# Peptides against a protein of PDB entry 3T6J, part 23

Target 1, 375 residues: chain A of PDB entry 3T6J
Amino acid sequence: PIVESYIGFIESYRDPFGSRGEFEGFVAVVNKAMSAKFERLVASAEQLLKELPWPPTFEKDKFLTPDFTSLDVLTFAGSGIPAGINIPNYDDLRQTEGFKNVSLGNVLAVAYATQREKLTFLEEDDKDLYILWKGPSFDVQVGLHELLGHGSGKLFVQDEKGAFNFDQETVINPETGEQIQSWYRSGETWDSKFSTIASSYEECRAESVGLYLCLHPQVLEIFGFEGADAEDVIYVNWLNMVRAGLLALEFYTPEAFNWRQAHMQARFVILRVLLEAGEGLVTITPTTGSDGRPDARVRLDRSKIRSVGKPALERFLRRLQVLKSTGDVAGGRALYEGYATVTDAPPECFLTLRDTVLLRKESRKLIVQPNTRLE
Target 2, 372 residues: chain A of PDB entry 3T6J as posed
Amino acid sequence: PIVESYIGFIESYRDPFGSRGEFEGFVAVVNKAMSAKFERLVASAEQLLKELPWPPTFEKDKFLTPDFTSLDVLTFAGSGIPAGINIPNYDDLRQTEGFKNVSLGNVLAVAYREKLTFLEEDDKDLYILWKGPSFDVQVGLHALLGHGSGKLFVQDEKGAFNFDQETVINPETGEQIQSWYRSGETWDSKFSTIASSYEECRAESVGLYLCLHPQVLEIFGFEGADAEDVIYVNWLNMVRAGLLALEFYTPEAFNWRQAHMQARFVILRVLLEAGEGLVTITPTTGSDGRPDARVRLDRSKIRSVGKPALERFLRRLQVLKSTGDVAGGRALYEGYATVTDAPPECFLTLRDTVLLRKESRKLIVQPNTRLE

## One batch from the design tools (peptide; made by RFdiffusion4, then SolubleMPNN)

Design b1_p9_5_s1 (from b1_p9_5, 5 letters changed)
Fold by OpenDDE base, seed 2:
Structure b1_p9_5_s1 (fold): chain B 375 residues (1-375), chain A 9 residues (1-9)
Amino acid sequence: as target 1 above (375 residues)
Amino acid sequence: MTGTFYPDP
C-alpha cells in the first residue's frame, strides 16, 4: 500500500488568535479508487475557478496543479479528525508554491452511518433522501471545500521592496467600484491580520464555495451524477448545510459570546445568510416532539435554491473574498461577526432554538483507531 | 487548513 503521513504544528483552531498551531500527526493509506474521483476534479480545477464570483484579478495569477488524495486513516493524533485537509496553512504559499488536498475517506464513511429514527430536525419526507445522498453529497462538498475553497483566491500584497502583486491602476474593487485601497504589507498574513475570526471566516468561505459550485453540472458530472440524481445531490448538500447551521448552536457559549468550533460557526453564518435571503428558501419551525418536549424542523425549498439561494450566496461569497484579498479587517469583521451573532430575536429566536438543539443532542461519534491485516 | 469537520452532534 501507499502510505502517507504528516506531523508537526499544523492547525491553529485551538488558538484564539488563529496563529499558533497544535501538534498533530497522522498515518494513512491511500485509497486509489476514491482518489481517482478527486483527480478528475483536479483536472477541471482551473476551469472551475473561473466560475467563482469574483474578478480574475482577485484569483491566483497562475494555476498550480495540486495533489488530491483520498486516505484511509490508521492513526490520527490531534484534537479532532477532519473530513478533509488542505495544506500548507499559508495563503501566500498556496498562491505561489501550491498545495495538497486530502479526503479522509474512512472518517467520512463512519460519518455516513445515520439511523433514520435518530435523525433530528428534518421533515419526514426528506429523511430517506437525506440518508441516501448524505454520503455522496458530502464527498462533493469536501472536494470543493478543499480544492476550490481553500485553494482559491488571491491576497493583495506589497512586498518588502514596495512592489505590488497587482496593478494598482487597473484593478477595481467590485464592491466599491474604486481602486484597491488596502492590502497586506510585508510580514502580514491572513491569520495575523484577521486574528480571532480568521479560521472561521476562511472555513465559511470554503463551505460557501462548495455550496455555490455544486450547482454546476460539470462538478456533479465529475462525481458521476446526472439528471435527477444530480439535483438530489445538490438538494441534500444544501439541506445538510442548513441543518448543520442549526446544529452549530451547540458550539456557541452565550455567557461568553464565544464560538468553540470554527467550522460550526461558519455553518451558522451560512444559515443566517440563507435565512436573510427570505422568500421561503429556508424555514426553521419550532415543534413539539412525541415526548412532549421542544423540537424543531428545518425546511429548504428545493425550487428556490437557484433562484434565491445562489444569488444570496454569490453576493456574500464575493464580499468574503474581496474583504480577504484587500486585507480589510474592519469590513470583514463587521460582515462576519454580524452574521455570527446569536440572539433570541424573533422570528428565529436562536437562543431558544439552542436549548432545543441541546435537548435533542445526539451522542458524539467516536472514531477508534483501525487495524490492518494481511490476507 | 483542516477543512470540513463532520457536524458532531
Scores: peptide ipSAE 0.042, ipTM 0.793, DockQ to the pose 0.574; fails the geometry check
Fold by OpenDDE base, seed 5:
Order: structure tokens, then sequence, then C-alpha cells
Structure b1_p9_5_s1 (fold): chain B 375 residues (1-375), chain A 9 residues (1-9)
């Protein structure tokens, strides 16, 4: 088998400032069969990048074909095991040297396991569909998230010699209609500038890319879905995200006014964006469970994903990218922290919902190291 | 990184 490994100070999720990497490592074997889906996605990546809701001037100047492999993890040493990885975690290197994506396939497989009777916060009519398509939709989301999320966008940079990697005279900020007025100086990075919000902000951008691009028929085709199945995958992917936004409240600490998990914060932000879109797209309804205790239901109107959800997400995602590209920390922080704020204000009453989420919290799953054998 | 840690769903 093909063995892959990585080791070092790589992911910075445990750093409040999002800059210092945690020492981690893994040993894995390549799953050739599962890699095929992602290889097809890579083959279409250059074209799909053009579908993202920002001008080409805000995208990488040159497409660098990345590697994307599905891995079966034998051992992972770290504080948390991811479902997917995009490295290196340096935007400049991603733009100039390229990057690699991996899906931790057997980790994803474990995450796919869902018991209907334990599935929280969904309407009964959605549960079977959710169980059926959660795995496939998650494959789509992870692929898009890594490859076209983390793998997209340009940082405007002035190097140590004063040279710009963009044309100051012709590049226009689509949000302001003006020339570019801010950029990264020599030595400045995404993490160094955006600091406390950098990790979650980037995850939010990547997740948003996934939701946005999964609406494209070519994406579903790449993953082998067509017709009604494709539409169901889209629906479940979006449904999973809005549900995740609710579940995310577990990782908010009201007393400290902070988030403990970057991805969950990102998912909550997306939920807030989609709720703001209104028009009945997303509804969260407090209920009473069969046990007489508080419960809740998330409803996503399938018919409004494209008409209401997509435009809202498009605008939001474009803003995320523009602010990232221009190094506009003030604007980026204002935008992101605005959506990441958790209050008990009506109609959502998120702090009350958080109590419900905690009450309905599922038992943590146990990961067991696999064995391999030669036959 | 993905939008997911295990057991992050």
Amino acid sequence: as target 1 above (375 residues)
Amino acid sequence: MTGTFYPDP
C-alpha cells in the first residue's frame, strides 16, 4: 500500500491567535477507490474556481494543480482528528508553490454513522433523507471545502521591494467600487493580521464555498449524482450545515463570550447569514420532546435554497474574500464578529437554544485504531 | 482543515 504521513507544527486551532501550530502527526494508507472522486474534482478545479463569487483579480493568478487523496488513517497523534486537511497553511505558498488536500476517509466514515432515533433537531420527514445522504453530501462538502475553499482566493501583497502582486491602477474592489486601498505588507500573513478570528473566518469561507458550489450541476456530476439524487444531496448538505450551526452553540461559552471551536463558530455564522436572508428559508422552532424536556427543530425550505439562500451566501462569501484579500482586518472583524455574536434576543433566542442543545447533546464517539493485514 | 474534527459532525 501507499503510505502517507505528516508531522510537525501544522494546525493552529488551539492557538487563540490562530498563529502557533500544534505538534501533530499521522500515518495513513492511500485509499485509491475513494481518491477517485477527489481526483475528478481536481480535474475540474480550474473551471470551478471561476464560479466563485469574486472577480478573477481576487483569485490566484495561476492555477496550480493540487493533489487530493483519500487516506485511511492508521494513527493520528494530536488534540483532534480532522476529516480533511489542506496544507500548507500559508496563503503565499498556496499561491506560488501549490498545496495538497487529503480526506481522512475512515474518519469521515465514522462520522457518517447516524442512528435515526438519536438524530436531533430535524423534522421527522427529513430524518430518513438526512441519514441516506449525509455521507455523500459530506464528501461533496469536504472536497469543495478543502480544494476550492482553502485552495481559492488571492492575497494582495506588497513585497519587501515594494512591488505589488496586483495592478493598483486597474483592480477594483467589488464592494466599494474603488481601487484597492489595503494589502499585506512584507512579513504579514493572514493569521498575523486577522489573529483571533483568522482560523474561524477561513473555515467559514471554506464552508461557504462548499455550500455555494455544491449547487453547481458539474460538482454533483463529479461525485456521481444526477437528477433527484443530486437535488437531495444539495438539500441534505445545506440542511446539515444549518443543523450544524445550531449544534455549534455547544462550543460557545457565554461567560467568556468566546468560541472554543473554529469550525463550529463558522457554521453558526453561516446559520446566521441564512437566517438573515429570511423569507422562510431557515426556521428554528423550539419544541418539547417526548420526554417533556426542551427540544428544537430546524427546517430548511428546499425550494428557497437557490432563490434565497444562494444570493445571501454569495454576497456574504464575496465580502469574506474581498476583506481577506485586502487585509482589511477592521472590516473583516466587524463583519464576522457581527454574525458570530450569540445573544438571547428574539426571535432566535440563541442562548436559550444553547441550553436545549446542551440538553440534547449526544454521547461522544470513541475512535478505535484500525488494523491492517496482508492477504 | 475541513469544517470537521472527529467527533465533530
Scores: peptide ipSAE 0.046, ipTM 0.803, DockQ to the pose 0.395; fails the geometry check
Fold by OpenDDE base, seed 3:
Structure b1_p9_5_s1 (fold): chain B 375 residues (1-375), chain A 9 residues (1-9)
Amino acid sequence: as target 1 above (375 residues)
Amino acid sequence: MTGTFYPDP
């Protein structure tokens, strides 16, 4: 089998400022079958990048073909096990040198080993579909998230010699209609500028890319889904995201007004965006469980994903990218923290919902290192 | 910052 590994100071999720890497490492074997799907996705990446909702001037100048591999993890040493990885974690290097993506396939499989009777916050009519497609849909999401999420977008930079990597006279900010008014100076990075929100903000952008691009027929074809199956995968992917946004409340600490998990914060933000879109796209309804205690139901209107959800996500995603590209920390913080704020304001009453989420919380899953053998 | 943790770590 093909073995892959890495080790070192890599991910910075445990750094409140998003800069210092945690020492981690893994050993994994290549899943050839799933890797082939990701290779097809890579082959379409240049075209799919053009589908993202920002001008080419906000995308990388040169497409650099990345690697993408599905891995079955044998050993992982770290504080948390990811579903996917995109490295290196520096935007400048991604733009000029390229990057590599991996999907940790067996981690994904474990994450979705939930029994139907324990599945919370979904309508009964959605549960079987969710169980059937949550795995495949998440494969799609991870692939898009890593390759076209983290792997997309350009930072506007002025180097130490004063040269810009963009044409100041011709590049227009699509949100303002004006010329670019801010950028990264020499030595400034995404993390150094956006600091406390950088990690979660970037995850939110990547997750949004996944939701947005999974609507593209070519993406579903690459993963082997057609017709009704493709539509179900799309639906479940979006449904999973809005459900995750509710579940995310577990990781919010009201007393400290902070989030303890960057990805969950990102998912909550996306939920807020889709709720704001209105028109019955997403509905969260407090209910009473069979035990007489608080419960809730999340409903996503399938018929409104493209008509309501996509445009809302498009606008939001474009704003995320534009603010990132221009290094507009004030604007970016205002936008992101606005959606990341958790209050008990109606109609959602998120702090109250948090109590419900905590009440319905499942026991923490234990991931055990697998054994493998040659036959 | 580029890793994607599974939904319920």
Scores: peptide ipSAE 0.046, ipTM 0.803, DockQ to the pose 0.582; fails the geometry check
Fold by OpenDDE base, seed 1:
Structure b1_p9_5_s1 (fold): chain B 375 residues (1-375), chain A 9 residues (1-9)
Amino acid sequence: as target 1 above (375 residues)
Amino acid sequence: MTGTFYPDP
């Protein structure tokens, strides 16, 4: 088998300031079949990047073809096992040298292994579709998230010699209509500037890219979905995200007003964005379970994904990117923390919903090393 | 960066 591994101080999610890496390591085997699908996505990446809702001036100057591999993890050492990885985490290197993407395929397979009767917060009519398509939709989401999420966008930089990597006279901020007024100075990085929100903000951007681009027919075709299947994959992907936004409340600590998981915070933010879009796109309804205790249902109107959801996500995603590119920490923090706030204000009453989420929480799943044999 | 999902309980 083809074996891949990495080890070192890689991810910074455990650092409140998003800068110091946690020591991690894994050993994995390449899944050739799934890797081939991701390679097809890579082949379309340059074109798909143009579909993102920001001007080319906010995208990387040069497209660098990355690697993308699906891996079956044998051993993982760290605080948590991811579903996908994009490395390096240094924007300058991503822009000048390139990057590598991996999907931890067998992690995806087990991450949401929940029996139908235990599947929380979904309407009964959605459960079968969810069970059927959650795996495939996750593959799509991970591919887009890593390759076109983390792998997209440009930081405006003034280097140590005073030179800019953008034309100050011609580049226009699409949100303001004005010239670029802020950028990263020499020595400043994404993490150093955005600090406490850097990791979650970036994950939110990447997740949003996934949702946004999964609507593109070419993406679904790459993964082998057409017709009704493609539409179901889209629906389930979006449904999973809004559900995840609700589940995310588990990882919020009200007493400290902080989040304990960057991806979950990101998913909550996306939920808030889609709720704000209104028009019946997303509805969270508190209910009473058969046990007489609080429950909830998440509803996503399939017919409004493109008409309501996509435009809302487009605007939000563009704002995320523009603020990131320009190093506008004040604006970025205001935007992101605004959506990341958890209160008990109506109509959502998120703190109350959090209690419901905690009440319905299942036992933590254990991941064990698989048995591997040579044939 | 680590992407998308960690296992949920």
Scores: peptide ipSAE 0.046, ipTM 0.794, DockQ to the pose 0.552; fails the geometry check

Design b1_p9_5_s2 (from b1_p9_5, 4 letters changed)
Fold by OpenDDE base, seed 5:
Structure b1_p9_5_s2 (fold): chain B 375 residues (1-375), chain A 9 residues (1-9)
Amino acid sequence: as target 1 above (375 residues)
Amino acid sequence: MTGTYYPDP
């Protein structure tokens, strides 16, 4: 078998300022079969990047073909086991040197297993479909998230010699219609500038890329889905995201007004964006469970994903990217924190919903080291 | 900090 490993100070989720890396390490075996799917995605990456909702001037000047491998993890040392990884975590290096992607396949598989009777917050009519397609949709989402999410976008930079990596005279900010007015200076990074929101903001961008691009038929084809199956995968992917946005409330601490998990905060933000889109796209309804205690149902109107959801997400995603590219921390923070705010204001009453989420919280899963054998 | 995807809990 092909063995891969990585060791180092890589992820900064445990740093409140998003700067200091945590020491991590893993040893894994390459899953050749699943890696082949991601290789196909890589082969289409340059074209798919053009489908993202920002001008080419806000995308990398040169496409650098990354590696993308599915790994079965034998051991992982760290505070949390990811489903996917994109490294390095420095946008400048991603732009100039390239990047690598991995999907931790057996970690993803753990998330696939859901008992129908324990599946919370979904309508009964959606449960079977959700169970059937959660796994496949997750593969799609993770692939897009890593490769085309984290792997996309350009930072506007002025180097130490005063040279710009963009044409100041011709590049136009699509949100303002004006020339670029802000950028990263020498020594400034994404994390250093956006600090406390950097991780969650970037995760939100990456998740949004996943939702947005999963609507593209070529993406579903790469993963082997066609026709009704492809549509179901799309639906379940979006449904999973809006459900995750509700579940995310577990990771919010009202007393401290803070989020404890960057990805879940990101998912809540996306939920807020899609709720704001209105038109019956997403509905969260408080209910009463069979036990007589509070419950809730999330409904996603699949017929409105493309007509209502996509445009809303497109606008939001473009704004995320433009603000990131230009280093507009004030604008970025205003946008992101606005959607990340959790109150008990009607109609959603998110703090009340949080109580429901906590009440319905599932038992924490334990991940144990797998065994291997020769046959 | 930005390069990791976590599955749904």
Scores: peptide ipSAE 0.043, ipTM 0.794, DockQ to the pose 0.689; fails the geometry check
Fold by OpenDDE base, seed 4:
Parts: sequence; C-alpha cells; structure tokens
Structure b1_p9_5_s2 (fold): chain B 375 residues (1-375), chain A 9 residues (1-9)
Amino acid sequence: as target 1 above (375 residues)
Amino acid sequence: MTGTYYPDP
C-alpha cells in the first residue's frame, strides 16, 4: 500500500491567538479509488476558482496544481481527528509554493454512522434523506472546503523591499470601489494580524466556499451526482450546515463569551448569515419532545437555496475574502464578531436554544484506531 | 485554524 504520514506543529486551533501549533501526526494508507474523485476535482480547480465571488485580482496570481489524496488513517496523534487537511497553513506559502490536500476517508465514515432515532433537530421527513445523503454530501463539502476553500484567495503583501504583489494602480476593492488601502507588511501573517478570530474566520470562509460551489453543476457531476440526486446532495449539504450551526451552541461558553471550537463557531456564523437572509430560507422552531422536554427543529426550504441562500452567501463570502486579502483586521473583526455573537434576542433566542442543544446532546463518539489486513 | 476540516463532534 501507499503510505502517507505527517508530523509536527501543524494546527493552531487550540491557541487562542491562532499562532502556536499543536504537535500532531498521522500514518495513513492511500485509498486509490476515492482519490480518483478528488483528482477530478483538482482537474477542474482552476476553472472552479473563477466561480468564486471575488475578482481574479483577489485570487492567486498563478494556479498551482495541488495534490489531493483520500487517506484511510491508521493512527492519528492529536487532540482531534480532522475529516480533511490542507497544508501548509501559511497563506503566503500556499499562494507561492502550493499546497496539498487530503481527505481522511475513514474519519468521514465515522461521521456517517448516525442512528435515525438519535438524529436531533431535524424534521421526520428529512431524517431519511439526511441519513442517505449525509455521507456523499460531506465528501463534496470536505473536498471543496480544502481544495477551493483553504486553497483559494490571495493576500496582498508589501515585501521587505517595499514591492507589492499587486498593482496598486489598477486593483479595485469590489466592496468599496476604491483602490486597495491596506495589505500585509513584511513579517505579518494571517494569524498574526487576525489573531483571536483567524482560525474560525478562515474555517468560515472555507465552509462558505463549500456551500457556495456545491451549487455548481460541474461539482456535483465530478462527484457523480445528477438530476434529483444532485439536488438532494445540495439540500442535505446545506441542511447539515444549518443544523451544525445550531449544534455549535454546545461549544459556546456564555459566561466567558468564548467559543471553544473554531469550526463550530464558523458554522454558527454561517447559520446567522442564512437566517439574516430571511424569506423563510431557514427556520428554527422550539418544540417539545416526546419526553415532554424542550426540543427544536431546523427547517431549510430547498426551493430558496439558490434564490435566497446563494446571494446572501455570495455577499458574505466576498466580504470575508476581501477583508482577508487586504489585511483589514478592523473590518474583518467587526463583520465576523457581529455574526458570532450569541444572545437571547428574539426570534432565535440562541441562549435558550443552547440549553435545548445541551439537553439533547449526543454522546461523544469514541474513535478507535483501525487495523488493516490482507484477506 | 485554516488547514483542517473537522467533522461534527
């Protein structure tokens, strides 16, 4: 078998300032069959990057063909096991030297193992569809998240010699209509500038890319979905995200106004964006469970994903990218923290919903290291 | 962090 591994101080999720890496390592075996799908995605990456809602001037100057491999993890040493990885985590290296993507296939499979009777916060009519398509939709989401999420966008930089990596005279900020007013100075990085919001902000951008691009027919085709199946995959992917946004409340500490998990914070932000879009796109309804205790239902109107959801996400995603590219920490923090706030304000009453989420909390899965054998 | 996607807990 083809074996891949990595080891080192890689992910900084556990650093409140997003700077210090946690020691992590894995050993995995390449899944050739699943890797083939991701190779098709890579083959379309250059074109799909153009579908993202920012000008080419905010995208990497030169497309660097990345690697994308599906891996079955044999051992993983770290505080958490990811579903996908994009490395290196340094944006400057990503845009100048390239990057590598991996999907941890057997980790994804763990996420698919949901018992219908334990599936919370969904309408009964959605449960079977969700169970059927959660896996496939998650493959799509992870692929897009890593390759075209983390793998997209450009940081505007002035180097130590004073040279810019963009044309100051011609590049226009699509949000302001003006020339670029801010950038990264020599020695400044994404994490150093955006600090406490950097990790979650970037995860939010990557997740948003996934939702946005999964609407593209070419993406669904690459993953082998057409017709009604493609629409169901889209629906379940979006439904999973809005549900995740609700589940995210578990990882918020009201007393400290603090988020304890970057991805879940990101998912909550996306939920807030889609709720803000209104028009009945997303509805969270408090209910009473069969046990007489509080429950809730998340509803997503599939007919409004393209008409209401996509435009809202487009605007939000563009703003995320523009603020990231220009190193506009003040603007980025204002935007992101605005959506990341958790209050008990109507109609959502998120703090009250948090109590419901905690009440309905599922038992944490115990992930056990696998073995492999020849039969 | 910007380099890793985690599944739902």
Scores: peptide ipSAE 0.049, ipTM 0.798, DockQ to the pose 0.677; fails the geometry check
Fold by OpenDDE base, seed 2:
Structure b1_p9_5_s2 (fold): chain B 375 residues (1-375), chain A 9 residues (1-9)
Amino acid sequence: as target 1 above (375 residues)
Amino acid sequence: MTGTYYPDP
């Protein structure tokens, strides 16, 4: 078997300032069959990057072909095991040196294993479809999230010699129509500048890229989905995201006004964006369960994903990228924290919904280290 | 930066 490993201070999720890495490591075996799908995605990456909703001037100057493999994890040491990884965790290196992507296939397999009777917050008519396509939709989302999410976009930088990596005279901010007025100075990084929101903000951008690009037939074709199957995968991917946004409330601490999980905060933000789009795209309805206790249902109107959802997400995603590229911390914080705010304001009453989420909380899944044998 | 995707719990 082909064995891959890494070890060191890598992820900074446990640092409130997003700077200090946690020591982690894994040993994994390459899944050749699943890796082939991600290789096809890599082959299309340069073209797919052009579909992202920002000007080429806000994208990497040169496409660097990354590696992408699916891994079956044998051992993982750390505070949490991911479904996918994009490294290195430095934008400058991603722009100039390249990056590597991995999907942790056996982690995903555990994650999407769901029993119908335990599936919360979905309409009955959606449950079977959700169960059927959750796995495949996750593969699509993780692939896009890592490769084209974390692997996309440019930071505007002035180096130590005063040189810019962009043309100050010709590059225009698509949101303002003006020339670029802010950038990263020498020694400034994404994490150092955006600090407390950096991790969650970037995860939100990556998740949004996944939702946005999964609408393209080319993406679904790479994963082997066409026609009705492709539409179902799209629907379930979006449905899963809005459901995740509701589930995210578990990881919010009202007393401290803070989030304990960067990815879940990101998913809540996306839910808020899609709710703001209105027009019946997303509906969260409080209900009463069979036990007489509070429950809720999330509804996503399939017919409005492209007409209502895509434009809303496009605008939001473009704003995320522009603010990131220009190092506009004030604008970025205002945007992101605005959507990340949890109140009990109607009609959603998110703090009340949080109580419902906690009440209906599923047992935490345990990922147990596997063993190998020679057959 | 972060480069890790965590699935739903």
Scores: peptide ipSAE 0.042, ipTM 0.791, DockQ to the pose 0.722
Fold by OpenDDE base, seed 3:
Structure b1_p9_5_s2 (fold): chain B 375 residues (1-375), chain A 9 residues (1-9)
Amino acid sequence: as target 1 above (375 residues)
Amino acid sequence: MTGTYYPDP
């Protein structure tokens, strides 16, 4: 078997300022079959990057072919186990040196074991489809999230010598129609500038890329889905995201106005974006469960994903990227914190919904390290 | 950067 590992101060999710890495490590075995799918995705990455909703001037100048591997984790030492990884965690290095992606396949598989009777917040008619396609759709999402999410976009930089990595005279901000007015100075990084929102903001961008690009037929073909299956995978991927946005409320602490999980905050933001799109795309309905206690249902209108959802996500995703590229912290914070705010304002009444989410919370799963053997 | 952390939805 092919063994992969890493160790060190790598991820900064536990640092409120997103700077200090947590010491972690893993040992894993390569899943050859799933890795082949990701290799096909890599082969299409340069073309798929062009499908993202920002001008080429906001994308990396030179495409650097990354590695992408699916891994079955044997041991993981850290505070949390990810579904995927993109490293290194520095945008400048990603732009100039390249990057590596991994999908932790057996970690993803753990999430697939949910029993139908324990599925919360879904319409009854969606449950079987959700169970069937949650796994495959999540594979698609993780692949896109890592490779084309974290692996996309350019930071505008002025180096220590005063040179710019973009043409100040010709590059236009697509949101303002004006020339670029802000950038990263020497020594400034994504994390140093965006600090408390940096991690969640970037995760939100990556998740949005996944939703946006999963609509592309070529992506589904790479993962082996065609026809009705492809459409079902798309639907379940989007459905999973909006459901996740509701579930995310578990990780919000109202008393501190604080999010305790960057990815969950990101998912809530996406839910808010799609709710704002309106037109019946997403509906959250408070209900009464069979036990007589509060419950809720999330509905996603499949027929409106492309007509309503995609344009809304496109606009939002472009804004995320433009603000990131230009180092516009004020604009970025205003945008992101606006969508990340949790209140009890109607019609959603998210604080009330949070109570429902907590009430319906399932016991946390115990992750156990596996054994492997040669036969 | 990592992807989604467990627990995932």
Scores: peptide ipSAE 0.045, ipTM 0.810, DockQ to the pose 0.572; fails the geometry check

